# Peptides against a protein of PDB entry 3WG5: the designs that were tried, part 289

Target 1, 218 residues: chain A of PDB entry 3WG5
Amino acid sequence: LAKNIVYVAQIKGQITSYTYDQFDRYITIAEQDNAEAIIIELDTPGGRADAMMNIVQRIQQSKIPVIIYVYPPGASAASAGTYIALGSHLIAMAPGTSIGACRPILGYSQNGSIIEAPPKITNYFIAYIKSLAQESGRNATIAEEFITKDLSLTPEEALKYGVIEVVARDINELLKKSNGMKTKIPVNGRYVTLNFTNVEVRYLAPSFKDKLISYITD
Target 2, 218 residues: chain A of PDB entry 3WG5 as posed
Amino acid sequence: LAKNIVYVAQIKGQITSYTYDQFDRYITIAEQDNAEAIIIELDTPGGRADAMMNIVQRIQQSKIPVIIYVYPPGASAASAGTYIALGSHLIAMAPGTSIGACRPILGYSQNGSIIEAPPAITNYFIAYIKSLAQESGRNATIAEEFITKDLSLTPEEALKYGVIEVVARDINELLKKSNGMKTKIPVNGRYVTLNFTNVEVRYLAPSFKDKLISYITD

## One batch from the design tools (peptide; made by RFdiffusion4, then SolubleMPNN)

Design b2_p28_3_s4 (from b2_p28_3, 10 letters changed)
Fold by OpenDDE base, seed 4:
Structure b2_p28_3_s4 (fold): chain B 218 residues (1-218), chain C 218 residues (1-218), chain A 28 residues (1-28)
Amino acid sequence: as target 1 above (218 residues)
Amino acid sequence: as target 1 above (218 residues)
Amino acid sequence: AARAEGVEIEAVGDEALARENAAAALAK
């Protein structure tokens, strides 16, 4: 029997393999409790492509719906965050947040200039982001333009273009608006209809490890 | 019924979140086929601590035994590789390989000098590596010295000190020597006795994604 | 201060940082 539990956890900062640990831990906790869903409040400027791909895979392997919520106002799902969002079961954004700017880079030069990714890598990520959009029934053209034009969108634009599913001010509005929505990708091979009627919201705090690594990455 | 299948996969280079993807993919394939074990031929100078922790966690969550094999001769399980090894169900090393040098660093300065990790981080990793050694019934004192003395060991030393379980020249010798050994950590809550009698060895090649990311990280 | 979104890899070992700069970053 599905519990009327929704987990909420926050992931903030660069997408790293530590961020993967956070996703894995949070999703695992929510899976163990047979939660109706987990909402990840995401605020990221981006990070590592490899970590991003792991996070996407971990989300896709989740036994419960994983909702990416770009939150709070001023937050972003930039770069790697956009891929993560597109790989998730549902995307929500708070007003005053952003999504996009997905152009892969090799890094920064000593002078702070971007080291461009070779065309082969860029093309790989174009194909990858398009696949995520297509698999989730989201706008693959805009997903491509997140790379090719380094496009960044408001919540209203992202909703309008079919990149995201919900614009919500807070968790309560998110639960209300996403209630009865189908996941954009399968959970255990099935598109799940979200049931947020009479749910208990449980907040997951960062572990001591999570805090330590956040302290190391800050 | 456990299949008489042993997977072998290679992971080479820096420990990154991509390395996690490789581990996750390889282990997942072997899990799906109910393999007797997977052997990961590891050659790494180290990498990200966060990725390392994810890999360790993924290994510990494996439904099948994961054997870390430091291979070929000249390879290392340096730094992050040592933690991964210590987090695994069995450690093997080929002659002419090394394990250790686990001192955490924040990175390199512009002049190529090591940026030292603050004592809090160093102490965290001391506690962490000791826990991995203790949980696996391996030498926690030497595990600590991998950090505090930046100690690096030969296969013969590592075996002698109880850091590793097998010294083997190749996969065939590894299978022969590890046959009948118990895993050093549980698989699904049980210490598994490895059965390598009449096993089929299946090699897992890097995916196109794996090759592409290796190309990006190289 | 725009901290360069260099993935501060706590490198466990020497070679980690040099390749961090070579790892495909999805950063602004």
Scores: peptide ipSAE 0.037, ipTM 0.257, DockQ to the pose 0.146; fails the geometry check
Fold by OpenDDE base, seed 5:
Structure b2_p28_3_s4 (fold): chain B 218 residues (1-218), chain C 218 residues (1-218), chain A 28 residues (1-28)
Amino acid sequence: as target 1 above (218 residues)
Amino acid sequence: as target 1 above (218 residues)
Amino acid sequence: AARAEGVEIEAVGDEALARENAAAALAK
């Protein structure tokens, strides 16, 4: 009986155009193999909004379910990472992780202070993040507060408030808990019920290009 | 009968990328020897949050229990050190030590005044520290107050409030008191019961590289 | 040269700031 395949890949660090290329590569591999899903282990402080929006679009165009898993413990889906998560088919968090803090900024001053985004930009991202939450049937009020109050949540809080779907310690618990869940957004126009019974987990390694850029951004 | 090995190493000073390298080295050595645990004697005023988060992640990925021991008397697990402790498998403190004061800052001005972190960053670290506390079954309210009230605790207070697990005068008392305790977070997905009966204590010295960098940062 | 690169909403929020400002000291 052909085992259902689930891919697992890691994305760590700032969200950039290179992060988009990683998402695109990982999802494309999983699509080509007709995987049951791909799990992206996400640990990000945030990054570029343009790259973030492209990543969200790429996830939403996926032919397979894309699960964002804030992992390992101590990781975060902060800022841009929250938008990416909210744009995905399922969100999971490990204990000891965080999500939120989504206020847009224009950058950092030389003294390390935030350059605040003008109200027009902030309002744009409020509308955008609320749209992602609403589309996925997640808590749009909390999504707005990720910006307006710069709110950050624990996994337990995020689950309680309906921001995320799963709290899981590891991939095995994630697969167990998400088995039989429907995707929060459609895959090819249909909500998919995840089937993680008798799956083979395949880990995707970073490409050589992926590794080289991590050395340049560190 | 093969003696169970417990490693003891010291980490002192500011939390930096170099401190991450020390943690990684020490834990890796103890993992390679399949030690029962490693005890890190920690004395830190704080440091970089990126390095701190990486250290927490490295601890949580450890194949063996990592015990943070705030030692000697007069030492602290302040700021970043508190997060590291809360991310660990067990926290101990010596009498005359302190833990807490976790308010994030952007840095110091030329006059030595603190540059306050914006609310977003503060809220992120509130969620993060609460998550670490919750994952480890430690007092998340106090963990939040380490930031919001800049709270610092004595060992006795920290024990009383369920922030730490052990007050111990020395390594021998630590081993005695923590014997039979379960780790507060899992090791390879399982909570481990510490077995410190008939253990050999091995001290790890700082590497030559570790010593050189301490001379540059002091 | 301060690359005045455009409205790089460089960080959708303070966790890039929390990691760039995680270059900020969780310091006393």
Scores: peptide ipSAE 0.032, ipTM 0.220, DockQ to the pose 0.119; fails the geometry check
Fold by OpenDDE base, seed 3:
Structure b2_p28_3_s4 (fold): chain B 218 residues (1-218), chain C 218 residues (1-218), chain A 28 residues (1-28)
Amino acid sequence: as target 1 above (218 residues)
Amino acid sequence: as target 1 above (218 residues)
Amino acid sequence: AARAEGVEIEAVGDEALARENAAAALAK
C-alpha cells in the first residue's frame, strides 16, 4: 500500500559522482518506503556529463516518480541540471530560477578559459538532450537550443515552451499543482498519475557523506 | 549455479561520476550472469572523492567479488584509486605499478598550485581510509600514511605491508594466485572463497558512453 | 608530480567554475 508519503530532498552544487550517490540514496529510501514520489530540490550550476547521464539513468530506473524541483528562488538547473530535469518524471521550477545553458565543454584551461568540446561530443549531447525531451514529450527544439544557443529560460518561459510542467513557489504549491498530473516518462513501464491528496511530506536530511561533499563544494 | 565465468573490465583515467557508472555497469553485468568474480583492471591518477566513495559503496554492495587489479605495468591506483582498492574484495597489482598518494586536496588554483584541504577534510579521509583498511583486514597504519605522508608503494611493498593480496603479471597469474583466497570483505554478508578452477575469462568492452568519457579524459 | 588530470566532459554553467574549486579531489 502506498503510504501517502512524499519525500523531499535537497541536492545542491556541482553534478558529480557524489550527486549520483545522493540521488541514488534518496530515491532508494523513497522506493523502500513505497512513497508516492520523491521531490528533489535541485540547485546546480552543472557538472560532469558522466554523472549526469548516470543520474538520468537512475531516475529512469526509479520505482517511484522523481520530481525535479528547481528551488529555492535564485537556484538553477544549469547545464547538467537541465538534462537531469529532462530525464525526470516531472519538472517544477520556483519563480526566480533558471534552466538551460547546456553546451558541453571539456573543462577549463589553466587560465580558466573554457575548453570547447569537439563537434563530435557536442553533437552527441544534442542527440542525447533531444532524446530526453522527446521521450518525456517535452520541447525537443528548445532542448537542442539549450546547447546550440546556450539558451537559458525562466520558469515562465520553460512552462510556456513545454520544457517543464509546473511553476510553484514552495512544496505545498508544487504538490497542489502536480496533483493529478501524469508522469512525463513511465514509472516501471507505466505513466503514473500523481496523487498528492493527504500526503505526509518527509524531508530527507543529507547524510554525513552528503554534508561533507556539500561542505567541500559550497 | 555459478557459470564459472570471470569478467574482466578496464577502468582507466580519472575517478569521476562516469567511473562510477563504469563500475556499476560492469558489476551489474557480472552479477546478472552470476559470475565467479569481476576483475577491474584499474589505472587511475585519482579523481573526485565523491565518486570514489560511491564506487566503494557500489563495490561493497556487489553480489559477487570485485577484484581490483592495478594493471598494466606503469598503471597506478593513485589517490582515489587506493581507496577503491581498499574497499574491494581483493587487490592485485602488476609489477611496475603503484598505489597510494591519498592526500585529499580541494583542487588546483588558477596557477596550477594545489589547494590544500582543511584539516577537517583531511581528518575525515584519514578516518575513512583507516576504516576501509580495518574492515578489509589490511594495514590501517599504512593506509593512514597514504594520506599523512602522501606515501606511495610498489606492489612488492604493498604486499609486504599487507595492503594488497596479490602481485601478478597478467590475468592468468592473477587467477592462479587468487584461487582459493577468501575475499577481504564480505559478499552478501559472507566471506567468499574464490574458485578460479576452469573459469572462462570474459572481457567487457567499454560502452559507447564509456568510450566517450575515456576519450575526454585521455 | 603532474596529476594526469584527464579532461572531463562537463555540462557546466558559469557558476560551476566557482564550485569545482571547492570539491575535494583525491588526485595525485
Scores: peptide ipSAE 0.052, ipTM 0.267, DockQ to the pose 0.113; fails the geometry check
Fold by OpenDDE base, seed 1:
Formats: C-alpha cells, sequence, structure tokens
Structure b2_p28_3_s4 (fold): chain B 218 residues (1-218), chain C 218 residues (1-218), chain A 28 residues (1-28)
C-alpha cells in the first residue's frame, strides 16, 4: 500500500502578510501531493491581526488536516499564534512551550509602551477567539481569558483545560499520539480521523523569500 | 459618480448542497460586478448541517458584504438558517418572521419522530453557534439558547437581544437603515461601512437548476 | 507579553466548525 505523506514545515517569527504566504505555500504543496496532513512547527511572539485572520482562513480552507505544533522547546504560540492554533485541525505543544497572551493592541508607541486597543476591538477579538475555541470544541472560557487576563499556559495546563490535544516531544511522538484522533475542525466538510500508521515524513524548507522575510522581521 | 450596485437574491427551502450552489453563484456574480453588497432574502425551515457550514464559509470568504434578510413576512431563518444568518455580515428581519430553533437532529424516523443527536454533536453545534454569535459581536447566550432551549425569536426580540441588526419591512427600508452600519464580520480583512447612498438594486433570478432543486425539495 | 496587533479583523472562525456538523440535520 502506498505510504501516506505527512509534511512538516517551520513558521517562525512575527505574523505578517509574508507569514500568510508561507502558510499558503506549505499547505498548497501538501494539498497537491494529497498528504495525510501537514504539521506546522510554529514559534511566534504574535504579529498582525489581519495576517493572523487570513492564516486562520487559509487553514480552515485546507483540503488536508493542518496540525499546529508549538515547537521546539522554548517556542511560543503567543498572541496571533494562539488564534492560529485554535483555528487549526489539531494543536500539539512540546514541553517547555507556551500558548496564550492574546490581548489585542494597536501597536507600540515610540517609547515602547503598548497602545491599547479600544474596547470595541478587544471585544471583537474576545468574540473571535471564543469562536475559534468553540468551533474546535476547545475551552472557550480559557480562550477568553487569553485576552481578558492576558493568560499564558504551559502545554500541560493547556491539555488539562482542553485548549490543545497533544503534548509531544518530537514529530515521532506527535504522529504516534495523534494517530486515530479526529480533527477538531472539519476538512472539506468532514471530521477526519488522522491515519499515521504508515507514513513518510517530508520536511519542507523555507523558500529564499521566506528566509529573507524572517531576517527583516527579526 | 458611478452608482454602486446592490444585488438582491432569494434563497428559499431546505438547506442542501444545492443551496450552497445558489449562495456561491449569487455571491460570485455580485463579487464580479464589485457590488456594494448582496442581500439574500432567506426563507428556510433548516436542512443539512454540512451544507449550512459550507454556506457560512462561502459567506465569510465573500469579497463583498453579504446581508441575510429573513424575508418576506411569514418567512423564517429556522435551524440552519439561523447559523447562516449569524455567519453573515449583517442580519435583517422583516416583521412577522422568526429566527432560532437550532437544535441539531440526526433526522426523522419512519414514524416522523425526531432522531436526537448525541450530546457530542449537540455540544459541537452549541460551540459553533456561540462562535458565530461571538465573532459577529452578537448575543452568544441567546445563540446557545437557540439550541439548548430550541428558542425562537421575533425580529423585535432578536434586535433587542442583539442577535440581529435591522428590522425592515422591505429592501428600501433595509438599505436606508443599514446605510452607514459597519459589517458585523470583516470583508477581506476589514470591517466595511455600508454605503447605500447612491445605489442601484439588481435582482438575481434563480437559475433553471435552482428552480428545479426547489421543486424537488418541497 | 506577546500581543496581536489591532488591525482590521476578518471573521474566519465560523468556517471550521461548520464542516464537522455536516453529518447532522439542522431541521425544524
Amino acid sequence: as target 1 above (218 residues)
Amino acid sequence: as target 1 above (218 residues)
Amino acid sequence: AARAEGVEIEAVGDEALARENAAAALAK
């Protein structure tokens, strides 16, 4: 029987319009090859809300399961990264990673202070993050607290509270633990049972453009 | 200055895969003409959850505002129709219409009794409908009660409770009242302020296929 | 604390939940 392919790609740094291009490219490659899934190793401090929402949309439009894996140890799915994770088919985290801190801001002032979002914007994002959590059958109360309390969780806390599905040390452990799990959101109108019983893992390298953007955003 | 176009189309009957084709066709026509908005006159008792979810997705992917108008008097956005409305850029209702009754079922038995959905499915739809409400800044508590209590509301109640944005008797009153409103969900990443100050209303007729499907589902 | 910048907001969340419930009927 032909081996099912699982793609793995890395997305690191600020969430921008260029990060959308990375998600789109990676998911498109995996879709074209009819992969069983794509795993995105995510490490982000956050970024732009517009780009984040476009990324969530692109994930939800995926013809294959998109697994967000907060990886490696020390990585975070902070702010925009939490929304992206909550909008995905499965969330995994490595030990020593974090998720949360989702309070929207308008940016940073010249002195580095946060420009607070008006209540209307904050309430919109509360609604949005609760939406993502609810749609995926994840903890909407905690999702709200990611904003209202700027809450950040460990993988163990996030798993315990039903924010994420898997704690895994590496791709092999992730594949093993997620094998037979149902996607938390649908794929092409269906909840898919992940099949990692006979898979080939293929790593996608960042394009030259992706590397250049990472350098500009760092 | 060129007149902005507002399209108006009717969708009536059960929500099915063919209803998705209607939404897709109508929205695509309005997008191609760079319309200011499309108004969908919705009258539905409900239907398939898969089709409903694809329709919500298609609305959210729209390049232009999609206004759901529960119309004419006597119409309903029942069950699947409520989800579609809550997933849209603006909800209007005519006097004498209803919204709600969103409890999921597996179908009808041979004796006409409802086959109840298992708690897992019901909880999923609770999460989903609350998500749609929250994302749109609408009343998520009432959205939950549309399922848990099988609640149905009048236009006046729905407006009062913050489920909908407009009560309007006809398209002219709808355009007048919604002029200058912001979309409740984004369009291409942005909350759009509706501009109905100098508009041409264009009615879209159902295709021959759309008419045939309505006849088969009645 | 990592924060999402307050840019114009797309309502994307609704699309994902909509697909799982495909097996259920939302009928009156």
Scores: peptide ipSAE 0.032, ipTM 0.241, DockQ to the pose 0.116; fails the geometry check

Design b2_p28_4_s1 (from b2_p28_4, 15 letters changed)
Fold by OpenDDE base, seed 3:
Structure b2_p28_4_s1 (fold): chain B 218 residues (1-218), chain C 218 residues (1-218), chain A 28 residues (1-28)
Amino acid sequence: as target 1 above (218 residues)
Amino acid sequence: as target 1 above (218 residues)
Amino acid sequence: SMYQESLAKGGIYPIQFYSENMQKYYAS
C-alpha cells in the first residue's frame, strides 16, 4: 500500500504577510503532492489582522487538512495565532504551551504602552472569532473570552473546554492521537477522517528567504 | 560659522515595524548630531496602521524637524504614507509624485479583492487623519476625502489645497524653498523656523539589515 | 506575487493582534 505523506513545517514569529507566504508555500507543496495532511508547528506571539485573516482563508481553501500544532514546549499560539488555530482543520498543543490572548490593539506606543483598539474593532473581532469557533464546533464562549478577558489557556484547559482537539508531546504522538479524527472544518466541502496508519513524515525546511527574514526579525 | 547639518535618508516600500525601526534609527542619528533637520525621502504604497501610528508618534517626539519628501518622481506617499506625511513637520513632493488614497482595509482576499474595513474602523481613521491635518494646519477636509473618496492628489493640487508645503525637484530646491519656513507642528514644544542658509547635507545609507529586508520584500 | 499585487494596490492595514511578547518587536 502506497504510504500516505504527512508534511510538517515550522512557522515561528510574528504573523505578517511573509507568514502568509510561508503558509501558502507549505500548503501548496502538500497539496501538489496529495498529502494526507500538513502539520504546521506554530509558535507566535501574534501579528497583523490582515495577514491573520488571509491565512485563515488560505487554510479554509486548502485541498488537504491543515493541522495547527502549538510546538515546542514554551511556544504559544497567542493572539493572531489563536485565530489561525480556530480557523484550522485540527488543533494540537504540546504540554507547556499556551493559546489565547486575542484582544486586538492598534499598536504600541514608544513607551511600550498599548494603543487600544476602538470598541467597534474589538466587537468586530469578537464576532469573527466566535464565528471561527462555531464553524469548527469549538467553544465560542471561550473564544469570546480570549478577547474580552484576554484569556490564555494551557493545553489541558483548552482541551477540557473544547477549544482544541489534541494534546501531544511530539509529532508521533500527534499522529497517533489524531488518527481517525474528523477535521473540525471541511476540506473541499467534506469533513475528512484523518488516516495516519501508514504514513511517511516529510519535513519542509524554510526557504532561503524564510531563513533570511527570520534572521532579520529575530 | 559652523555649518548646520541636514540629514537625508530614504525609506521605500511597505510601512511595517521595520519601517518604524528605520525612522527611529534615522531620526536618532540626526538628533544625536543636533542636525538642523532630517529629510526622509519617502516612497510607499502604504502598510500597517500600527506601524504608521508609531511612526507618527516618533516624528512628533523628535528633537529636530522631520521633513517628509515624496521622492523621486513616480513615488507616492500613499495610504499610510499620507498619514505619516500629515504627522510630520513639513511635507514636500517632487513633480510626478502623488499623495492620498487613505481608505483603510483589513487586507486582500486570495482573489485579490479587498477585504473592507468595518465602518467603525473607517470612522476612527477619518477622525485620526483629520486630527493630524488640523494639528499641522493642513486641509482637514481633503484629509477626510483621502479616505471617503480614496482621493489622490498631484503635488500641485496638494499644494494648492493646503495639504503640503513645498513642491521641489531635488534636495537643493527643497532646501532653498523651505528655508525660513516654520514647521507645521512643534519641535520640543515650539514651532521651528528652518535655517538652510549654511548647511552641510549628509546622506544616511541603509543598514545591512535594511538592505537585506529590502532585498527580501522586493 | 500576491504580495506584490497587494503592495501595488496600497492600503492601510489597521488592526493587529499582538500579545505582550510582541513588545520586543517594537522596542528594538
Scores: peptide ipSAE 0.090, ipTM 0.366, DockQ to the pose 0.697; fails the geometry check
Fold by OpenDDE base, seed 1:
Structure b2_p28_4_s1 (fold): chain B 218 residues (1-218), chain C 218 residues (1-218), chain A 28 residues (1-28)
Amino acid sequence: as target 1 above (218 residues)
Amino acid sequence: as target 1 above (218 residues)
Amino acid sequence: SMYQESLAKGGIYPIQFYSENMQKYYAS
């Protein structure tokens, strides 16, 4: 029997319009190959709210399950990363990673001072993050506290409180533990049971653009 | 009896050379008036490592106790802020604040990707943060994990694990709880017992420069 | 040294999410 394909790609850094393009490219590749799922290894401190919302929308429009995996140890799905995770079909975290700290800001002043978000904006994101949690059957109370208390959680805490679905050390353990789980949001209007019994893992390489940027920054 | 003076000042935003100037100015004012202590209400997501190290040095050279107070609720002493706190004479946190997430980075690429710190730099900061914890009699194991696991803690956890000394809702509660505590690092080579039995609280106003920057950003 | 320069440029960030143009949320 032909092996089911599972794609794995890495997204690291600040959430920007470029990050949206990466999500779109990776998900599109996986869709084209009718993959069982795509796993995004996410490590982000946060980023732009507009880009984040677009990424969440792109994930929700995916024709296949999108699994957010906070990896490797030391990585985080901080701020915007938490929203992205909460908008995804499944959240996994490696030991030693973190999730949360979702207080919105407008940006930084020239002197480095934080420009606080007005109450209207803060309340908007509270409503938004709660909606993501509720739609995915995750802990909406904790989702709110990610903003109101700037709360950060370990994988064990996040699992315990029903924020995430899986704690896994690596891709193999993730596949093993998530096998037979239902997606937390629908795929094409239907909840899908993940089938990882006979899968081939394919790692996506960075694009030429990604390589070029790395070359410039190295 | 003349009331002992306690100064309170706010430092908010990214840790930069400007933040150093703020610390220096505020501490100098308090030193000149022979204050019992200065409390810095700190809210920072982090910042530059060089500025952070200079700030720590300035605190350690203070002629009076410098208390770092993570305030208000929703604030954090994240990353560089944690180092600053660990280098101070006393750490307090308000409920709903956070401390930790100290993984060093070199910066961000043009596409928003994180530029990872080389192992040599990471190990340097591990040694540095552990030294700050040890010198202040705070939990050096947790200090290391702030880097290696990108760990963030609540005030209650930080208190429980011996990272901080006080959880307080406001300045009055902070003064009450910290009265009679010894500084965690020496002042002029001596550990000082804080005396807040008859204190006058003086709030420091932003400088003209701070006001000007706010005017430009507002 | 490149090491010292790297330390000087080194940051310790969780960068919280924001929008450069959130005016659309004010107009509503």
Scores: peptide ipSAE 0.035, ipTM 0.292, DockQ to the pose 0.107; fails the geometry check
Fold by OpenDDE base, seed 4:
Structure b2_p28_4_s1 (fold): chain B 218 residues (1-218), chain C 218 residues (1-218), chain A 28 residues (1-28)
Amino acid sequence: as target 1 above (218 residues)
Amino acid sequence: as target 1 above (218 residues)
Amino acid sequence: SMYQESLAKGGIYPIQFYSENMQKYYAS
């Protein structure tokens, strides 16, 4: 029996292996409680491609819907964050947030300049991001342009172009708007209709480990 | 029914979120086939602490025994690799390999110098590595010294001090020596006696994704 | 890779997001 529980957790900062641990922990808690969904409030400027791909896989393996919510206003799902969002069961954005800018880089030089990825790498990620979009029934052309044009979109644009599913100001509005929506990717092989009727919202706090890593990496 | 199958996979290079994906994929394959175990041939100079902790968790959640094998000769389970090994069901080392040197660092400065971790971080990892050792019935004092003294050990020393379980020249010798050993940590809550009688050895190749990431990160 | 070279010096890296010298693929 699905519990009328929705978990909410925040993941902020760079996408790293630690971010994966956060996703895994949060999703696991929600799975254990047979929650209706978990909402991940995401605010990221990007991060590691490897961590990103792992996070996407973890989301895709989730036993419950994972909703990526670009929140609060001013937040972004930039770069790696866009990939994660596109790999999730539902994407929401708060007004005043952004998504996109997904051009892969090898890193930053000592002088702070971007080290460009070779075309082979760029092409790989183009194919990858397009696959995420296609698998989730989202705009693969725009997904490609997130890389090729380093495109960044507003919530309204992202909604309009079929990149995301919801624009919402807060969790309550998100729940209201997403109620009755089907997940954009399967949960355990089946598309799930979200049921946010009379749900208990439970906020997950960062673990001590999460706090420590955040403290170390901030 | 446990199949008389042992998987062998290689994980070489830096411990990153991609390394986690490799571990996860390899272990998952072995789980799906109800293998007796998976042997991970590990050669790492270290890597990210977050990725390391995730890998440890993934190993601990494995439905089958995960054997870390520091291989081939000349390989190391250095830094993050030591933590991973200490978190596994069995550790083996080939002659001419090393384990240890686990002092956490924040990274490298522009000039290539080590940026030292603050004492709080160091102490956290001391506690963490000791816990891994204790949980696996391995030498927690030495585990601590891997950090505090930046200690590095030979296979013979590691065996002598109760850090590892097997010194073996190759997979066949490893299987022979580890046959009948109990896992140092539980599998699904129970210690498993390894049964490597008449086993089929299956080598797992890197996925295309693995090859790509390795190609990118090498 | 600069990253491999850095790791060869023996370190558990806390997550440096901005490794000025790390050639890692970032989805920017």
Scores: peptide ipSAE 0.023, ipTM 0.243, DockQ to the pose 0.152; fails the geometry check
Fold by OpenDDE base, seed 5:
Structure b2_p28_4_s1 (fold): chain B 218 residues (1-218), chain C 218 residues (1-218), chain A 28 residues (1-28)
Amino acid sequence: as target 1 above (218 residues)
Amino acid sequence: as target 1 above (218 residues)
Amino acid sequence: SMYQESLAKGGIYPIQFYSENMQKYYAS
C-alpha cells in the first residue's frame, strides 16, 4: 500500500554514471518509503548512452512510478534525456521546455566537430528508442524522428503528437493533471493508476557527492 | 565453500557505465557459482570517473575475489583502469602492458585539447587514489604520482614499487603465481587466501550487448 | 562536464547523446 507521499528530486546536467547513482538513490529512497510516486525534475542537454540505458533500466525496475518532469521552464530533456523520459512511467513538461534531438554521436573531435556515429549505431538507437516508445504507448514515429531528423519538440507539440502525457507549470499542477492517470509502463508488472489525492510532497536534496559532481559537471 | 572454479572474462575499451554492467554481470555470475575467483582481463585507455567509482565499489562488494589482470601484452590499465586495479583484490599484469596515467580531465575541447580538471577535482582524486592504495596495502606515493606526474609504469616497475602483486604471461602462470596469496582487500570482511589448486578455468563470453557496445567503443 | 580520465592516444570516444548546447558546455 503506497503512502500518500510523492517525492520530488532534481537531476540537472549531463547524463553520466553519476546521474545513474542519483536516480538509483532517489528511487531507492522513495521505494523504501513506499511513495505513491517519485517526480524527477530533469534538465539535461544529454550525455552518455550507456548511462542512459542503465537509468532507463533502473526506472523500469522501480517499485514505484517514476515521473520525468522536464522542469523548470528553459530546461530540456535533450538527447539522452529523451530516452530516459520515454523509459519512464509518465512524462511531463513545463511550458518553455524541450524534448528530442536524439542523434547519437561518438564524441567531439579535436576541432570540436561532432564525430558522427556509424550507421550501425544510429540504427541500433533508432530501434531502441522506437521500442521505448512502443512499450510505453507513445509515438514511435516521432521517437524515430528524434534521431533521423534530430527533431526537437515543444511541450505542446509533444503532447499533441502523443510523446508525453502532461504539460504542467509546476509540481502542484502536475499532480493535479496526472491524478487518475495510468502509468504508461508497468510497475512491478502492473499498470498503476496514480493517486495524488491529499499527498504530501517531499523534496529530496542532492547528497554532498551529488552537489560536488554537479558542480564539476556544471 | 568456494568451488575450484576460476572465471575469466575480458573487459576492453573505455570505462563507461556499460563497463560497470559488464563487471556487475561477470562478478554476479561468478558469485552465483561460488567461484574461487574471477579474473578480469582488463585493457582500457581510461574513461569516466563516475563509472570507475561504481566499478570499484562493485568490486569491493564482491562475494568472491576479483583479480584485475592487465592482458594481453600491449594492453593497459590506464587512467580509470588504474583506479579499478587499485580497488581490486589482486592486480596482475602481463609483460608489455602498462598501468598509470591517472590525471583527471573534464573532457576534450572543440579543438581536441584536454580540458584540465580544476585543482579541487584533482585533489579529490589524489585523495581517492591514495585511499585505494592504502586500503589495499599498495604504494600510495606512486598512486599519487599516477596523477601528479601522470606516471605510467611497466609491470616490472609496478611490482617492484609495490603497486601490483603479480607479473604473469598468461592465465596459467597467473594462477600458479597467485596461488596461496592473500587478497589485498577483504572479501566480505575477511582477507582470503587464494586457492588455485586443481581449478577449472571457465571463460565468460561477452553478451550480445557487450559485443555491440564494444564494437561501437572499439 | 564529467570528469574523464586521461585517455591513451588513439582512444575511442564513448557514444554520447548531446544537444548542440553541450558543445558550449564543453567549450566553456
Scores: peptide ipSAE 0.063, ipTM 0.338, DockQ to the pose 0.198; fails the geometry check

